# Peptides against a protein of PDB entry 7BDX, part 39

Target 1, 212 residues: chain A of PDB entry 7BDX
Amino acid sequence: EMGAAACTLLWGVSSSEEVVKAILGGDKALKFFSITGQTMESFVKSLDGDVQELDSDESQFVFALAGIVTNVAAIACGREFLVNSSRVLLDTILQLLGDLKPGQCTKLKVLMLMSLYNVSINLKGLKYISESPGFIPLLWWLLSDPDAEVCLHVLRLVQSVVLEPEVFSKSASEFRSSLPLQRILAMSKSRNPRLQTAAQELLEDLRTLEHN

## One batch from the design tools (peptide; aimed at target 1 S160)

Design b2_p15_8_s2 (made by RFdiffusion4, then SolubleMPNN; from b2_p15_8, 7 letters changed)
Fold by OpenDDE base, seed 1:
Structure b2_p15_8_s2 (fold): chain B 212 residues (1-212), chain C 212 residues (1-212), chain A 15 residues (1-15)
Amino acid sequence: as target 1 above (212 residues)
Amino acid sequence: as target 1 above (212 residues)
Amino acid sequence: MDTSNDNPVLLLRAP
């Protein structure tokens, strides 16, 4: 209980850039983000046996952790910190996104994908995550999720790859050969307007790349 | 571990007035400060059996909680919040200060006393804590502590009472009849310069009140 | 001058 309350307050105040800078300017940031990855991994591993109630204190705690990482990644110095000093956390997030089944832990997946999207705004971050083993298969695995918000954030992350020629060129062959085009086309017809728009934009970006 | 790390970061960033305002402006503040008191009380109750290592994650967690309360009380809106909406936390802090033995949990006592001192800067706060049952005996009990920092913060809290005529007049008879004058005189000769100064100032304030 | 115009509109903040 108390840990979840404290972490939730920290998440709330981490929406401020000055708070993120204060977190990162301390000597405690490295330890915090190291344990964050371990805690998130431990939580995901515990799901395979126990029906963890989505509203448990443990779930709220892990959501707050993922929220903090997202808000840190929303700031330039936070992205630089994650990519330079907390790569293990990024690796853990990528791993956990692969380990989670479609429809499992939707809220956590969304927060983790939001954090990776924010990291992808930095060219170093995008390079790091896109060069991770199995990254392209992971995107397609995640795009199989029945949840529209999961799929939305996957499409945004895919768009970050496609819109960066320096990154896309390295994986263009694998990307083109494995692209779930029919799935993305189905999403472009979604009743969810955000998912529809994201899928349409990605399809336009992909068409532009085929003509060049 | 992770709870202590999160709470410690929250403590660090709570040194900012804007962070305190952000904490208090949310819908989660009441719950957080309610659980804070309960967690601190649970920790103190656990000490009577187990030699809790002072450097345990649990100890660090509770120190961070007490530090957050101190930093909240350092801000005018934080004092108003504590006095108006979290009185149970103030009552708990007063109780725990009474329950702790001389020399026990020195760091926690110092943080709790710092929080009460900060609350005492507000006339409403000073009235509330000074009207608490057994407040004057509690001050003398705490002043029996062998730790110079505990005694320093007790003397500062006593000074806040003495310097406020509206509060002091209500308890002046009890105060004068129970005042550990010889103890304070001994502190005015301390080798600790901060303790020495605080004891001298209090003795001067008391002499001024006897001549009026 | 790394004018990474981090267009703040594109950054996701977790609520």
Scores: peptide ipSAE 0.070, ipTM 0.819, DockQ to the pose 0.043
OpenDDE base, seeds 2, 3, 4, 5: peptide ipSAE 0.058, 0.058, 0.050, 0.038; ipTM 0.820, 0.822, 0.819, 0.818

Design b2_p15_8_s3 (made by RFdiffusion4, then SolubleMPNN; from b2_p15_8, 8 letters changed)
Fold by OpenDDE base, seed 4:
Structure b2_p15_8_s3 (fold): chain B 212 residues (1-212), chain C 212 residues (1-212), chain A 15 residues (1-15)
Amino acid sequence: as target 1 above (212 residues)
Amino acid sequence: as target 1 above (212 residues)
Amino acid sequence: MDTSNDNSTLLLRAP
């Protein structure tokens, strides 16, 4: 309980750039983000046994950790820190996104995807994530999720790759050969307006790249 | 481990007034401070059995909680919140200061005393604390501590009472009859310059009140 | 020059 409460407050206040700078300027930042990855991994591994109630203190704690990573990645110095000094955490997030089943831990998936998207705004971050083993298959695995918000954040991350020529050129062949076009087309007809728009924009970006 | 790391970061960033306002402006503030008191109480109760290493993750966690309370009490709206909405936490801090033996949990005592001192800057806070059962005996119990920093923060809290005529008048008889004058005089000769100064100032304030 | 593509809507999420 108390850990979840403290971590949730830290998540809330980490929406401030000054708070993110204070977190990163401390001598404890590296340790904190290292333990964050381990804690998130332990939580995901615990799910295969007990149906952990989504409302558990443990779930709330892990959501707050993922939220903190997201808010840190929303700040330029936070992205730089994660990409330079906490790569193991990024690797862990990518691994956990692969380990989670469709519809499992939706809130955690969304927060992890939001953190990766924020990291992808930095070209160095986008390069690091996109060069991770199995990145393209992982995107398509995540795009199979029944949750519209998961799919929305996957589409946004895919768009970050497509919009960066230097990154896209390295994976363009694999991307084109494995692209779940029918799935994206289905999303472009979604009742969820945000998902619909994101899928339409990605389809437009892809068409533009095919004509160039 | 992770809870202590998160709580320690929250403590560090709570030095900002804007962060304190963000903590208090959330819907979780009341719950957080309620659980804080319970967690601190549980920790102090656990000390009678196992010599908890001062460097334990649990100790670090509780120190961070007490540090957060101190930083909240350093801000005007934080003092108002504690005095109006988290009185049970203040009562718990007073209780724990009584339960801890001389030389036991020095760092926790200092943080708790700092929080009470910060609360005492608000007249309503000072009234609330000073009207608590056994407050005057508690001050003298704490002044028996071998730690110079504990004694320093006790002297500062005593000074807050002495400097407020409306509060001092209510306890003046008990205060005068129980005052450990020899102990304060010994502190006025301390090798610790901060303790020495605080004891000298308090002795001067007391002399001024005896002549009026 | 870390050309943060300024048009990317940063995702802040509070609890």
Scores: peptide ipSAE 0.035, ipTM 0.821, DockQ to the pose 0.044
OpenDDE base, seeds 1, 2, 3, 5: peptide ipSAE 0.029, 0.034, 0.032, 0.032; ipTM 0.820, 0.822, 0.820, 0.823; seed 1 fails the geometry check

Design b2_p15_8_s4 (made by RFdiffusion4, then SolubleMPNN; from b2_p15_8, 7 letters changed)
Fold by OpenDDE base, seed 3:
Structure b2_p15_8_s4 (fold): chain B 212 residues (1-212), chain C 212 residues (1-212), chain A 15 residues (1-15)
Amino acid sequence: as target 1 above (212 residues)
Amino acid sequence: as target 1 above (212 residues)
Amino acid sequence: MDTSNDRSDLLLRAP
């Protein structure tokens, strides 16, 4: 309980850039982000056995951790910190996104995807994430999720890759050969306007890349 | 481990007034401060049985909680919040200060005393604390501590009472009859300059109150 | 000209 409450407060205040700078300016940031990954990994591994109540203190704690990572990644110095000093956390997030089944831990997936998307705004971060083993299969695995919000954040991450020629060129062959075009086309017809728009924009970007 | 790390970061950032305002502006502040008291109480109760390593994650966690309370009390809105919405936490801190033996949990005592001192800057807070049952005996119990830093913060809290005529007048008889004058005189000769000064100033204030 | 396309406007905050 108390740990979840403290972490939840830390999450709330981490929406401020000054708070993120204060977190990162301390000697404790490295330890915090190191054990964050371990804690998230332990939580996801625990889901295979117990019906972990999604409303548990542990779930709330892990959501707060993922929220903190997202908010840190929303700031330039935070992205730099994650890519320079917390690569293992990024690797862990990528792994956990792969380990989770479609429809499993939707809220956590959304937060983790938001963090990766924010990291993808930095070219160094985008390179790091996109060069991760199995990254393209992971995108398609995540895009198979029935949840529209998960799919929205996947499409945003895909778009970050597509919009960066240096990154896209390295994986363009694999990307094109495995692209779940029918799934993206289905999303472009979604009743969710945000998902619909994101899918339409991605389809337009992809068409532009095929004509160039 | 992770809870202690998160709480330690929250402590660090709580040194900012804006962060304290952000903590208090959320719907989660009440729950956090409620369970803070319970967590501190549980920790102090656990000390009677196990040689709790003062360097444990649990100790670090409780120190961070006490540090957060201190930093919240350092701000006007934080003092107001504690006195209006977290009285049970103040009662818990007073109780725990009484339950701890001289020389026991020095660091925690210092942080708790700092929080009470900060609350004592608000007249409403000072009234609340000083009207607590056994408050004067508690001050003398704490002043018997061999630790100079504990005694320094006790003397500061005593001075906050003495300097407020409305508060002091209510307990002046009990205060004068139980005053450990020889102990305070001994502190006025301390090699610790901060303790020496605080004891001298208090003795001067007390002399002034006897002549009026 | 470091055309670092400042996509900072596209950044996501976790509420």
Scores: peptide ipSAE 0.180, ipTM 0.834, DockQ to the pose 0.040
OpenDDE base, seeds 1, 2, 4, 5: peptide ipSAE 0.038, 0.174, 0.179, 0.038; ipTM 0.834, 0.832, 0.833, 0.835

## One batch from the design tools (peptide; aimed at target 1 A74 L111 I121)

Design b2_p16_1 (made by RFdiffusion4; failed a check: the pose's geometry)
Pose (drawn by RFdiffusion4):
Structure b2_p16_1 (pose): chain A 212 residues (1-212), chain B 210 residues (1-210), chain P 16 residues (1-16)
Amino acid sequence: as target 1 above (212 residues)
Amino acid sequence: EMGAAACTLLWGVSSSEEVVKAILGGDKALKFFSITGQTMESFVKSLDGDVQELDSDESQFVFALAGIVTNVAAIACGREFLVNSSRVLLDTILQLLGDLKPGQCTKLKVLMLMSLYNVSINLKGLKYISESPGFIPLLWWLLSDPDAEVCLHVLRLVQSVVLEPEVFSKSASEFRSSLPLQRILAMSKSRNPRLQTAAQELLEDLRTLE
Amino acid sequence: SAAELEEMEEAQEAAR
């Protein structure tokens, strides 16, 4: 209970750039981010499907962990630190997104997809994520999630890699062969404007790159 | 005069999340949200045989109080703090909406309805408002108001209550059937564009979940 | 929950 309360407080204050700089400056953050991935992996493996039932100081603990990782990656030196020091945590995030079934732990997936988008803002972070093993199959599969907030953060991550045609050129062929053009087109007709324009803007960039 | 000027200044700065977080600790020593409800209750009671005066120092004081309550509930931890600590203030807002006759204190009713919408974004806040005494009769009463802006914010709150699970097993199935569908339909053909679109959106949501 | 996340995201963009 005490461990989760401290992680929740840290999640709250981690929204500040001044606090994020102080976390990386203290010589204990490396251990914190290594054991964070282990705790997130342990939490996901412990779930035999079901849902989560807002596990008392268990789900709030991992949500605080993913929330902190997301708030750290939202700051320039935070996403820089993560791609240099905590590359194993990035591997764990990418692994846990594929390991989580559609509709299972939706809040955890959005927090994790938000952090991957934030790390992709760093040039090395974009290279590391896009060059990870089944990255493209993972993207099109996360789009098969029924939750609209998960689809929105997958499209935002896809738009981020698509916005750097140099990195996008390494993962060619499968981007044309396997992309769920039909699902992205359906998302460009959603009554949710943020999801609709995200898919509309991604479609504009996808059609423009195939011709230019 | 001085009290209203300080409250208006606080309403201006309360649009910041940093300021909202700073306000939530101050409620301990000076019961800001506890005495806010008393001041709002005292103001409406003082309008015995009369309606609003406007441009007054007293009118802008309560407007600033309701505006501050709304700007605090607009921040996630603000609406979380209100439903945990300031449930009496939420009772007062819901009570004063029913106590105010149609056409009386229109601006105050809109600001109060905006704050309830914001608190309803929080899961517990939605339960607290929808389970409050006389809540459905209050929605009907507020929709009989001639002012379009008040009707718009009632429809926005009703839309917020209609969306999301609320157990869904006839707990929300009866809430939808008990609404003034005729008045919502009349407002769907309204000459006020903002009101017409809110009733249209609500009607789509009522038909979608039928 | 989703609303909290939206506000968290906006705060992150502002912190940029």

Design b2_p16_1_s2 (made by RFdiffusion4, then SolubleMPNN; from b2_p16_1, 11 letters changed; failed a check: the pose's geometry)
Amino acid sequence: MSAEIRELEARNKKAQ

Design b2_p16_1_s3 (made by RFdiffusion4, then SolubleMPNN; from b2_p16_1, 9 letters changed; failed a check: the pose's geometry)
Amino acid sequence: MRAEIEEQEERNKKAE

Design b2_p16_1_s4 (made by RFdiffusion4, then SolubleMPNN; from b2_p16_1, 8 letters changed; failed a check: the pose's geometry)
Amino acid sequence: MSSEIEEQEERNEKAR

Design b2_p16_2 (made by RFdiffusion4)
Pose (drawn by RFdiffusion4):
Order: sequence, then structure tokens, then C-alpha cells
Structure b2_p16_2 (pose): chain A 212 residues (1-212), chain B 210 residues (1-210), chain P 16 residues (1-16)
Amino acid sequence: as target 1 above (212 residues)
Amino acid sequence: EMGAAACTLLWGVSSSEEVVKAILGGDKALKFFSITGQTMESFVKSLDGDVQELDSDESQFVFALAGIVTNVAAIACGREFLVNSSRVLLDTILQLLGDLKPGQCTKLKVLMLMSLYNVSINLKGLKYISESPGFIPLLWWLLSDPDAEVCLHVLRLVQSVVLEPEVFSKSASEFRSSLPLQRILAMSKSRNPRLQTAAQELLEDLRTLE
Amino acid sequence: AADLAEMAAANDAAAA
């Protein structure tokens, strides 16, 4: 209970750039981010499906962990630190997104997809994520999630890699062969404006790159 | 005059999340949200045989109080703090909406309805408001107000209550059926565009979940 | 959902 309370406080204060710089400056953050991935992996493996039932100081603990990783990656030196020091944590995030079934731990997936988008803002972070093993199959599969907020953060991540045609050119062929053009087109007609324009903007960029 | 000027200044700066977080600790020593409800209750009681005066120092004081409550509830930890600590203030807001006759204190009713909408974004806040005494009769009473802006914010709150699970097993199935569907339909053909669209949106949501 | 949306907006702002 005490462990989760401290992680929740750290999640709250981690929204500040001054606090994020102080976390990376203290010679204990490396251990914190290594054991963070282990705790997130342990939490996901412990779930035999079901849902989560807002596990008392268990789900709030991992949510605080993913929330901290997201708030750290939101700061320039935070996403820089993560791609240099905590590449194993990035591997764990990408692994746990594929390991989590659609509709299972939706809040955890959005927090994780938000952090991957933030790390992709760093040039090396974009290279590391896009060059990870089943990255493209993972993207199209996370789009098969019924939750609209998960679909929105997948489209935002896809738009981020698509916005760097150099990195996008390495993962050619499968971007044209396997892309769920129909689902993205359905998302361009959603009554939710943020999801609708995200898919509309991604479709504009996808059609423009195939011709230009 | 001085009290209202300081409250208006606080309403201006309360649009910041950093300021809202700073306000939530101050409620301990000086019961800011506890005495806010008393001041709002005292103001409406003082309008015995009369309606609003506006441009007054007293009118802008309570407007600033309701504006601050709204700007606090607009921040995630603000609406979380209100539903945990300031449930009495939420009671006062819901009570004063029913106590205010139609056409009386229109600006105050809109600001109050905006704060309830914001608190309803929090899961516990939604339960607390929807399970409050006389809540459905209050929605009907507020929709009988001639002012379009008040009707718009009632429909926005009703839309917020209609969306999300709320157990969904006839707990929310009866809430939808008990609404003034005729008035919502009349407001869907309204000449006020903002009101017409809110009633249209709410009607789509009522039909979608039927 | 709303909480996350606010968090996402704050992150975007911080990233900017």
C-alpha cells in the first residue's frame, strides 16, 4: 500500500519538467526504470484474462509506473534518457502491448502507447521503436481493438513514424501490403472528432506518400 | 466591493491547473469551499421577493464563487477533491438550482450547471449527482426555464449522465425513459442554434442507447 | 478516459 502511494505521488509530480530533470539527475533512476519494466511484465503475466477489477494498490501501482514512464518521455531529456539507458523498458512496453488482449487493460495500453509516441519524438527513439521486431504487425493488430482511445493513440503513433519518410522507407512493402485501410477509413467517419481527424490526417499522409 | 474584486481576480487565475492545485490545500486552514456554499446559499435566500440585480458588487461576488468552483472542477484532481472533500458544496449547488425560480439568477444557474457537468466527468461525481434527492424532478424543472443557455447546460448535464455504464441493467434504462422527451424534441427544433444542436445530440444518444 | 485525455494534452504541451 505504501509502495503504490509513493508511486502515485511521483506520477503526480512527474508532470513537471523540473521534476523530470531531477529524477534523471539522481543516480538511482537507472535502477528504478529497470525494475519498472519487470514490475509491469509481472503484472501482465499475472492476469489470466478477466479484466483488472481496479486491483487495490496493484493496478494503481502499475498505472503509476506507466504514468511516470509517459510523463518522463514527455520531456526532451526524458525521452533522450530512456532511449540511451532504458532500452529494455522500451522492449518490455512493445512486448506487453502485443501480450495484452483487445479490451484487456485498456488504460494500461493507452498509457503505454502514449509513452511510445513521446519516445518517438526523439530521433533515436523513433529508430528504435520502428526497427523493433513485429512492430508493423503490432500496429495493425492494436487497431483491431474496439476501444476508440486505443485506436486514437495507435493512429497517432503511426502518423509519427509516417511523418519521417526516411525511417518509414526502411519498413516499406508491409506498410502497403498489411495496412488496415478499411479500418482507418471507418475511423475517418467516426462521430468522435479527435479520432476522426486523426484517421483523416493519417489517410491524407498515406495517400500522398504513395504518389509523391 | 473589495471581497468581490479579490474573488474575480481568483476566478481569472483559476483557469490554470497550477493555481487549481494550489487552491486544494488552502481549503484545510480556511474552509474555502465550505464557506463558498454558505455565501451562495445566503445570496439566493436574500433574493426574497425579487430577481437578480446585476452590475452589483454582490452579484459579481457569487458569480466569481461559482466560476471558481467550475474552474476547479475542470481539473481532474479538482473534481476529485470536490467529490471527496466538498460534498456539502455539491449539495448546496444542487439545492440552489431547485430553489431558484425560472428566470431568476440566470447567469448563476448556468455557472452552477457547468460545475456539475465538470464534476460528473469524475466517476464518483457522476454517481453523487445522479443519486442526489429529487435529481430527475430538478432536470425537468430546469428545462422549463425560458432562458436558452440554462436549457443548453441542463441538456449537456443530462447527456453526461446518459453516457457511460451506470450499471446499464435498467438502472440507466429507466433514467432515459423518465426524461421530458417532448421538451427535448421541442428544443431539437429550436431557433437558437447552440440549443438545437445540444437537444439533437442528446436525442441521438437517447435513440442510440434504446 | 477524461483523465487520460487531460494527461495526453499536458504531455503534448510539455513535448512542445

Design b2_p16_2_s1 (made by RFdiffusion4, then SolubleMPNN; from b2_p16_2, 10 letters changed)
Fold by OpenDDE base, seed 2:
Structure b2_p16_2_s1 (fold): chain B 212 residues (1-212), chain C 212 residues (1-212), chain A 16 residues (1-16)
Amino acid sequence: as target 1 above (212 residues)
Amino acid sequence: as target 1 above (212 residues)
Amino acid sequence: SSELEELAELNEKRAA
């Protein structure tokens, strides 16, 4: 309980850029983010056996960790730190997103996807995650999730790839051959306005790339 | 491990007034500080059986908790919060300081004493802690500690009581009758310059009160 | 590029 409460407070205050700088300016950041990845991995691995209540202290703890990573990635110096010094954590997040089933741990998936999106704001971060083995299949696996928030953040990450020619050109053939177009078209007709808009924008961006 | 690491980061960033305000402005502060007291108490109670290594994750976690309380108490709004909304935590700190033996958990005692000193900066806080049952005997118990840092912070807390006439007048008779004068005189001759100075200043303050 | 700058404006921070 206490660890989860402390981590949740740290997550809340990490919304401040100055707090993120303070976290990263300390000698403890590297170790902290290393253990973060291990803790998130251990939690996801534990789900196969015991139905951990979504509201458990352990779940709240892992959500707070993922939230901290997201808030760190929301800042330029934080993105630089993650891509330069915490690549193992990024690899872990990608792995965990693949290990989780559709509909499983939705809140955690959303936070992890938000962290990857924030990392993708930097070209170096986008290159790193998009060059990860199985990245394109992973996006489509995640897009099969029944949750609109998961799908929204997947579409945003796909858009980040599509909007960067230097990245998209490397994977364009695989992307075009495997694109779940019918699924994206279905999302463009969603009752969820955020999902609808994101799907429409992505479809427009894809059409622009096909005509060029 | 992860809980201790997260709490240690929270402690580090709580040195900022803005971070303390953010912690207290949240709906989680009351619960967090309630659990903090319980966690500190559980740790101290566990010491009777297993020699927990001073460098254990559990020890580091409790040190970080005490550090957060100290940093909260360092700010006016934090003191007001503790005295108005977290009195049980203050009572717990006083109890734990009594439960620990001389030389036991020195770092924790120092942090707890620093938190009480910070609370004592406000007259309302000083009144509250000084009116606690056994407060004067507790000060002398703590002053028997062989550690100079513990003794230093006890002397500073005693000075806070002595310098406030409205508080001192209520306990002046008990204070004068139980004062470990020989111990304080010995500290005024300490090789530790901070302890020496604090003991000398307190002796001067006491002399001034005897002549008035 | 200008598109990365636009993406930077789309930073998501989630407070607890």
Scores: peptide ipSAE 0.043, ipTM 0.835, DockQ to the pose 0.056
OpenDDE base, seeds 1, 3, 4, 5: peptide ipSAE 0.032, 0.030, 0.036, 0.031; ipTM 0.831, 0.825, 0.832, 0.828

Design b2_p16_2_s2 (made by RFdiffusion4, then SolubleMPNN; from b2_p16_2, 9 letters changed)
Fold by OpenDDE base, seed 3:
Structure b2_p16_2_s2 (fold): chain B 212 residues (1-212), chain C 212 residues (1-212), chain A 16 residues (1-16)
Amino acid sequence: as target 1 above (212 residues)
Amino acid sequence: as target 1 above (212 residues)
Amino acid sequence: SSELAELEELNDKRAA
């Protein structure tokens, strides 16, 4: 309980750039993010197919951790820190996104995807995550999720890949061969306006890349 | 481990007034400080006379909690919050300071005393803590500690009482009758310059009060 | 642009 409360407060204040800088300026940051990954992994492993009790202290704790990672990645120095010093955490996030089944731990998936999106704003971060083994299959696995928010954040991450020629060129063949075009087209007709827009934009970006 | 790391980071950033305001502006603050007191109490009770392993995760966690309370109390709105909404926490801190033996949990005592000193900057806070049952005996109990830092922070708290006529007048008889004058005089000759100064200042303040 | 994970926004999505 106390840990969850403390992490929740830390998450709340991590919306400030100055707080993120303060977090990273100390000698405790490395340990914090190392244990963060382990804690998230332990939580996901403990689910053993059970329905996530979203209101549990443990769930709240893990959500707060994922939120902190997201907010750190929202800042330039935070992205640099994650990419240079906390790669294991990024690997863990990617792994956990793969381990979770469609519809499982939706809120956590969203937070993790948001963190990866923020990391992808840094070219070095984008390169790192996109070069991870199974990255392209992972995107499509996640895009099969029934949840619109999960799909939205997947599409945003896909867009980050597509919009960076240096990254996209390396995986273009795999990307084109496995692209779930029908799924994306279906999303472009979603009743969810955010998902609809994201899918439409991605389709436009893809069309532009085929004509250039 | 993760909780300790999170609390440590929260402690670090709580040195900022803006962070304290952010912590208190949320709906989670009440719960956080409630559980903080309980956690500190549980820790102290678990010691059962054993030597505090200062390097343990549990110790670090409790130190961080006490540090957060101290930093919150350093800010005007934080003092107001503690005095209005977290009196149980203040009561717990006072109780724990009494429960600990001389030389036991020195670092925690210092942090708790610092928090009480900060609370005492607010007249309402000073009134509240000084009107607590056994407050004067508690001060002398703590002043018997062999640690110079503990004694320093006790003297500072005593000074806060002495410097406020409205508070001092209510307990002046008890204070004068139980004052460990020889102990304070010994501290005024300490090799620790901070302790020496604090003891000298208090002795001067006391002399002034007797002549007015 | 980067996105912040706000505690309040995530709670509102659960209430809907």
Scores: peptide ipSAE 0.069, ipTM 0.821, DockQ to the pose 0.060
OpenDDE base, seeds 1, 2, 4, 5: peptide ipSAE 0.060, 0.068, 0.076, 0.068; ipTM 0.819, 0.820, 0.821, 0.818; seeds 1, 2, 4, 5 fail the geometry check

Design b2_p16_2_s3 (made by RFdiffusion4, then SolubleMPNN; from b2_p16_2, 13 letters changed)
Fold by OpenDDE base, seed 2:
Parts: C-alpha cells; structure tokens; sequence
Structure b2_p16_2_s3 (fold): chain B 212 residues (1-212), chain C 212 residues (1-212), chain A 16 residues (1-16)
C-alpha cells in the first residue's frame, strides 16, 4: 500500500520537467527504470493467475510506474535517456503490449502506448520502436482491442510512423500488405469523436502517401 | 524493492519547495502521511524480531519516508500541514523515538529528530511537540544514545524549546529538575565539533535563563 | 534538435 502511494505521488510530481531532470540527474535513475520494467512484467505475468482486482494496490502501483515512464518520455532529455540507457524498458513495454489480450488491462495498455508515443517524438526513439521485431503485427494486435482509448493511442502511434518518411519507407510494404483497412474505416465512423478524428486523419495521411 | 526505489526518488525530489507544494496541493497528501506513520511504526515493531539488516529495502524505504517528512517540514506550508492535518504522524514519530533503544536505528532517529526540529521552527509546531506527554523524559532518553548525531539533534531540539520563553516557562520546573547536566557537560567536551558547539551553546542559553 | 519531430509541440502526452 505505501509503495503504491509513494509511487503515485512520484507520478504526480513527474509531470514537471524539473522533476524529471532531477530524477534523471541522479545515479539512481538507471536502477529505477531497470526495476520498473521487471515489476511491470511481473504484474502482467501474475494476471494469468488469480483475478487481479483492477483497483488493487498492485495495479495502482504499476499504473503509476507506467505514468512515470510516460512523463519522462514527455521531456526531451527523458526521451534521450530512455532510448540510450533504458532500451530494455522499451522492449519490455512492447512485449507486455503483446502479452496482454484484447480487453485485458486496458488502463495499462493506454499508459504504455502513451509512453511509446512520447518516445516516438524523437526520430531515434521512433526508429528504435519501429525496428523492434514484430512491431507492425503488434500494432494490429492492439488495434483489435474493443476499447476505444487503446485503439486511439494505437492509431496515434501508427500516425507517428506514417508521418516519418525515413521510417515508413522501411516498413511500407509490410504496412500496406497487413493494414487492417476495414477496422480503421470502422473507427472513422466511431461515435467517439477522438477515435473518429484519429482514424480519419490516418486515412488521409495514408492516401497522401499512396499518391506520392 | 521497487517501492523503496520509488520512495527514494520521491525523497530526493522533495528537497524542492515546489515539489513539496505539489505533494500537498493534491488530495492524496493526507492519505500518504497517514500511511507513512503506520508504515514507520510497523517497521519499528518488526525490529524486535529478526535481525533487520540496516541496508534492507525495508529500511531504505522507511528512511526515505522519514526524509520526505523532514523535507516537508522544511517548508512553511509543510509545517502548517503537518501541525494542522497530520498530528498523528508527529505523535507517531515521538512514540517511535521512545520505542527505540539507545544505539538502535540511529539513522532513523536522526531523520525523525530532524523532522521534529523543522516542525519546531513554527511556534505552533513547537508548542504541539513540547506539550506531548512525556516529551521531556523522551529528550533525556534520546540524549542517552551513544551516537553523537542523535545527541546533536536532541540538543538542537532542546535549544529550540529553551529559546522560546512561552514554551520553556511551562516546562521550566520539570526541565530544571530533570536536566542531565553532567551528560551535557560531557558533550561540551566532545571531540565532535558540532556536538561540542551545540552543547556549549545550550549551556550558555540555560545560564542566561537562570539569571533572568 | 534534429531528432525532434513536428508532432512534439502538438501531441506530447503528459499525465498528472
């Protein structure tokens, strides 16, 4: 309980750029993010067992960890740190997103996707994530989720890839061959306005790339 | 392990006034400090059992918690918060300082004493602490510690009381009757310059009060 | 930095 409370407070204050810099400026950051990945993995592995109550201290703790990663990735030096010094954490996040079933741990998926999106703001981060084994299949796996927020953040990540010619050109053939167009078209008609807009914009971006 | 790491980072960033304000500005502060006291108490109670390795994750976690309390008390709004809304935590700290034997958990005692000292910077905080049951006996109990740092911080807290006439006048009779003068005199001859100075200053302050 | 993309200013996610 106390760990979750402390971690939640750390998450809250990590919304500040100065706090993120303070976290990273210490010699403890590497260890912290190493253990973070392990802890998140342990949590996801534990889900195959007992009904993990979504509102448990353990869940809240892991949500806070994912939130911290997201906030670190929202800062330029934080992105640099993650891509240079905490790649294992990024790999873990990608793996965990693949391990979770549709509808499972929706909140965690959203937080992890947000962290990946923030990392993708840097070209180096985008390259690293997009070059990860099974990245494109993972996107479609995640896009099969019934949750609109999960799908929204997947579409945003896809858009980040599509809008970077250097990255998209490397995966364009696989992307075009496996694109779940019908699913994205369905999302463009969603009652959720954010999902609707994201799907429409992505479709427009894809059309633009086919004509160029 | 992860909890201790997160809490340690929170401790580090809590050295900033802005971070303390952010912690206190949320609705989570009350719960956090409530659980903090309970956690610290649980740790101290666990010491009567197995050899708690001083460098354990649990110890580090509790040290970080005590450090956070100290940093909160270093800020004016933090002192106000503790005295108004987290008195149970202050009571817990006082109790735990009494529960610990001389030489036991020296680092924790120092951190807790530092927090109490910071609280004592406010007249309201000083009044609250000094009016706690058994406060004067507690000071002498703590002053019996073989550790110079513990003794130093006790002397500083005693000095805070002595230098406040409104507070000292209420306890002056008990203070004078129970003052471990020989112990303080011995400390005034310590090889530790900080302890030596603190003891000398306190003796001077006490002499001044006897002549007034 | 040359590594930053145009999306940075518009779409960064910060969680509170």
Amino acid sequence: as target 1 above (212 residues)
Amino acid sequence: as target 1 above (212 residues)
Amino acid sequence: SHELRELEEKNLERLR
Scores: peptide ipSAE 0.032, ipTM 0.829, DockQ to the pose 0.077
OpenDDE base, seeds 1, 3, 4, 5: peptide ipSAE 0.031, 0.031, 0.029, 0.031; ipTM 0.828, 0.829, 0.829, 0.828

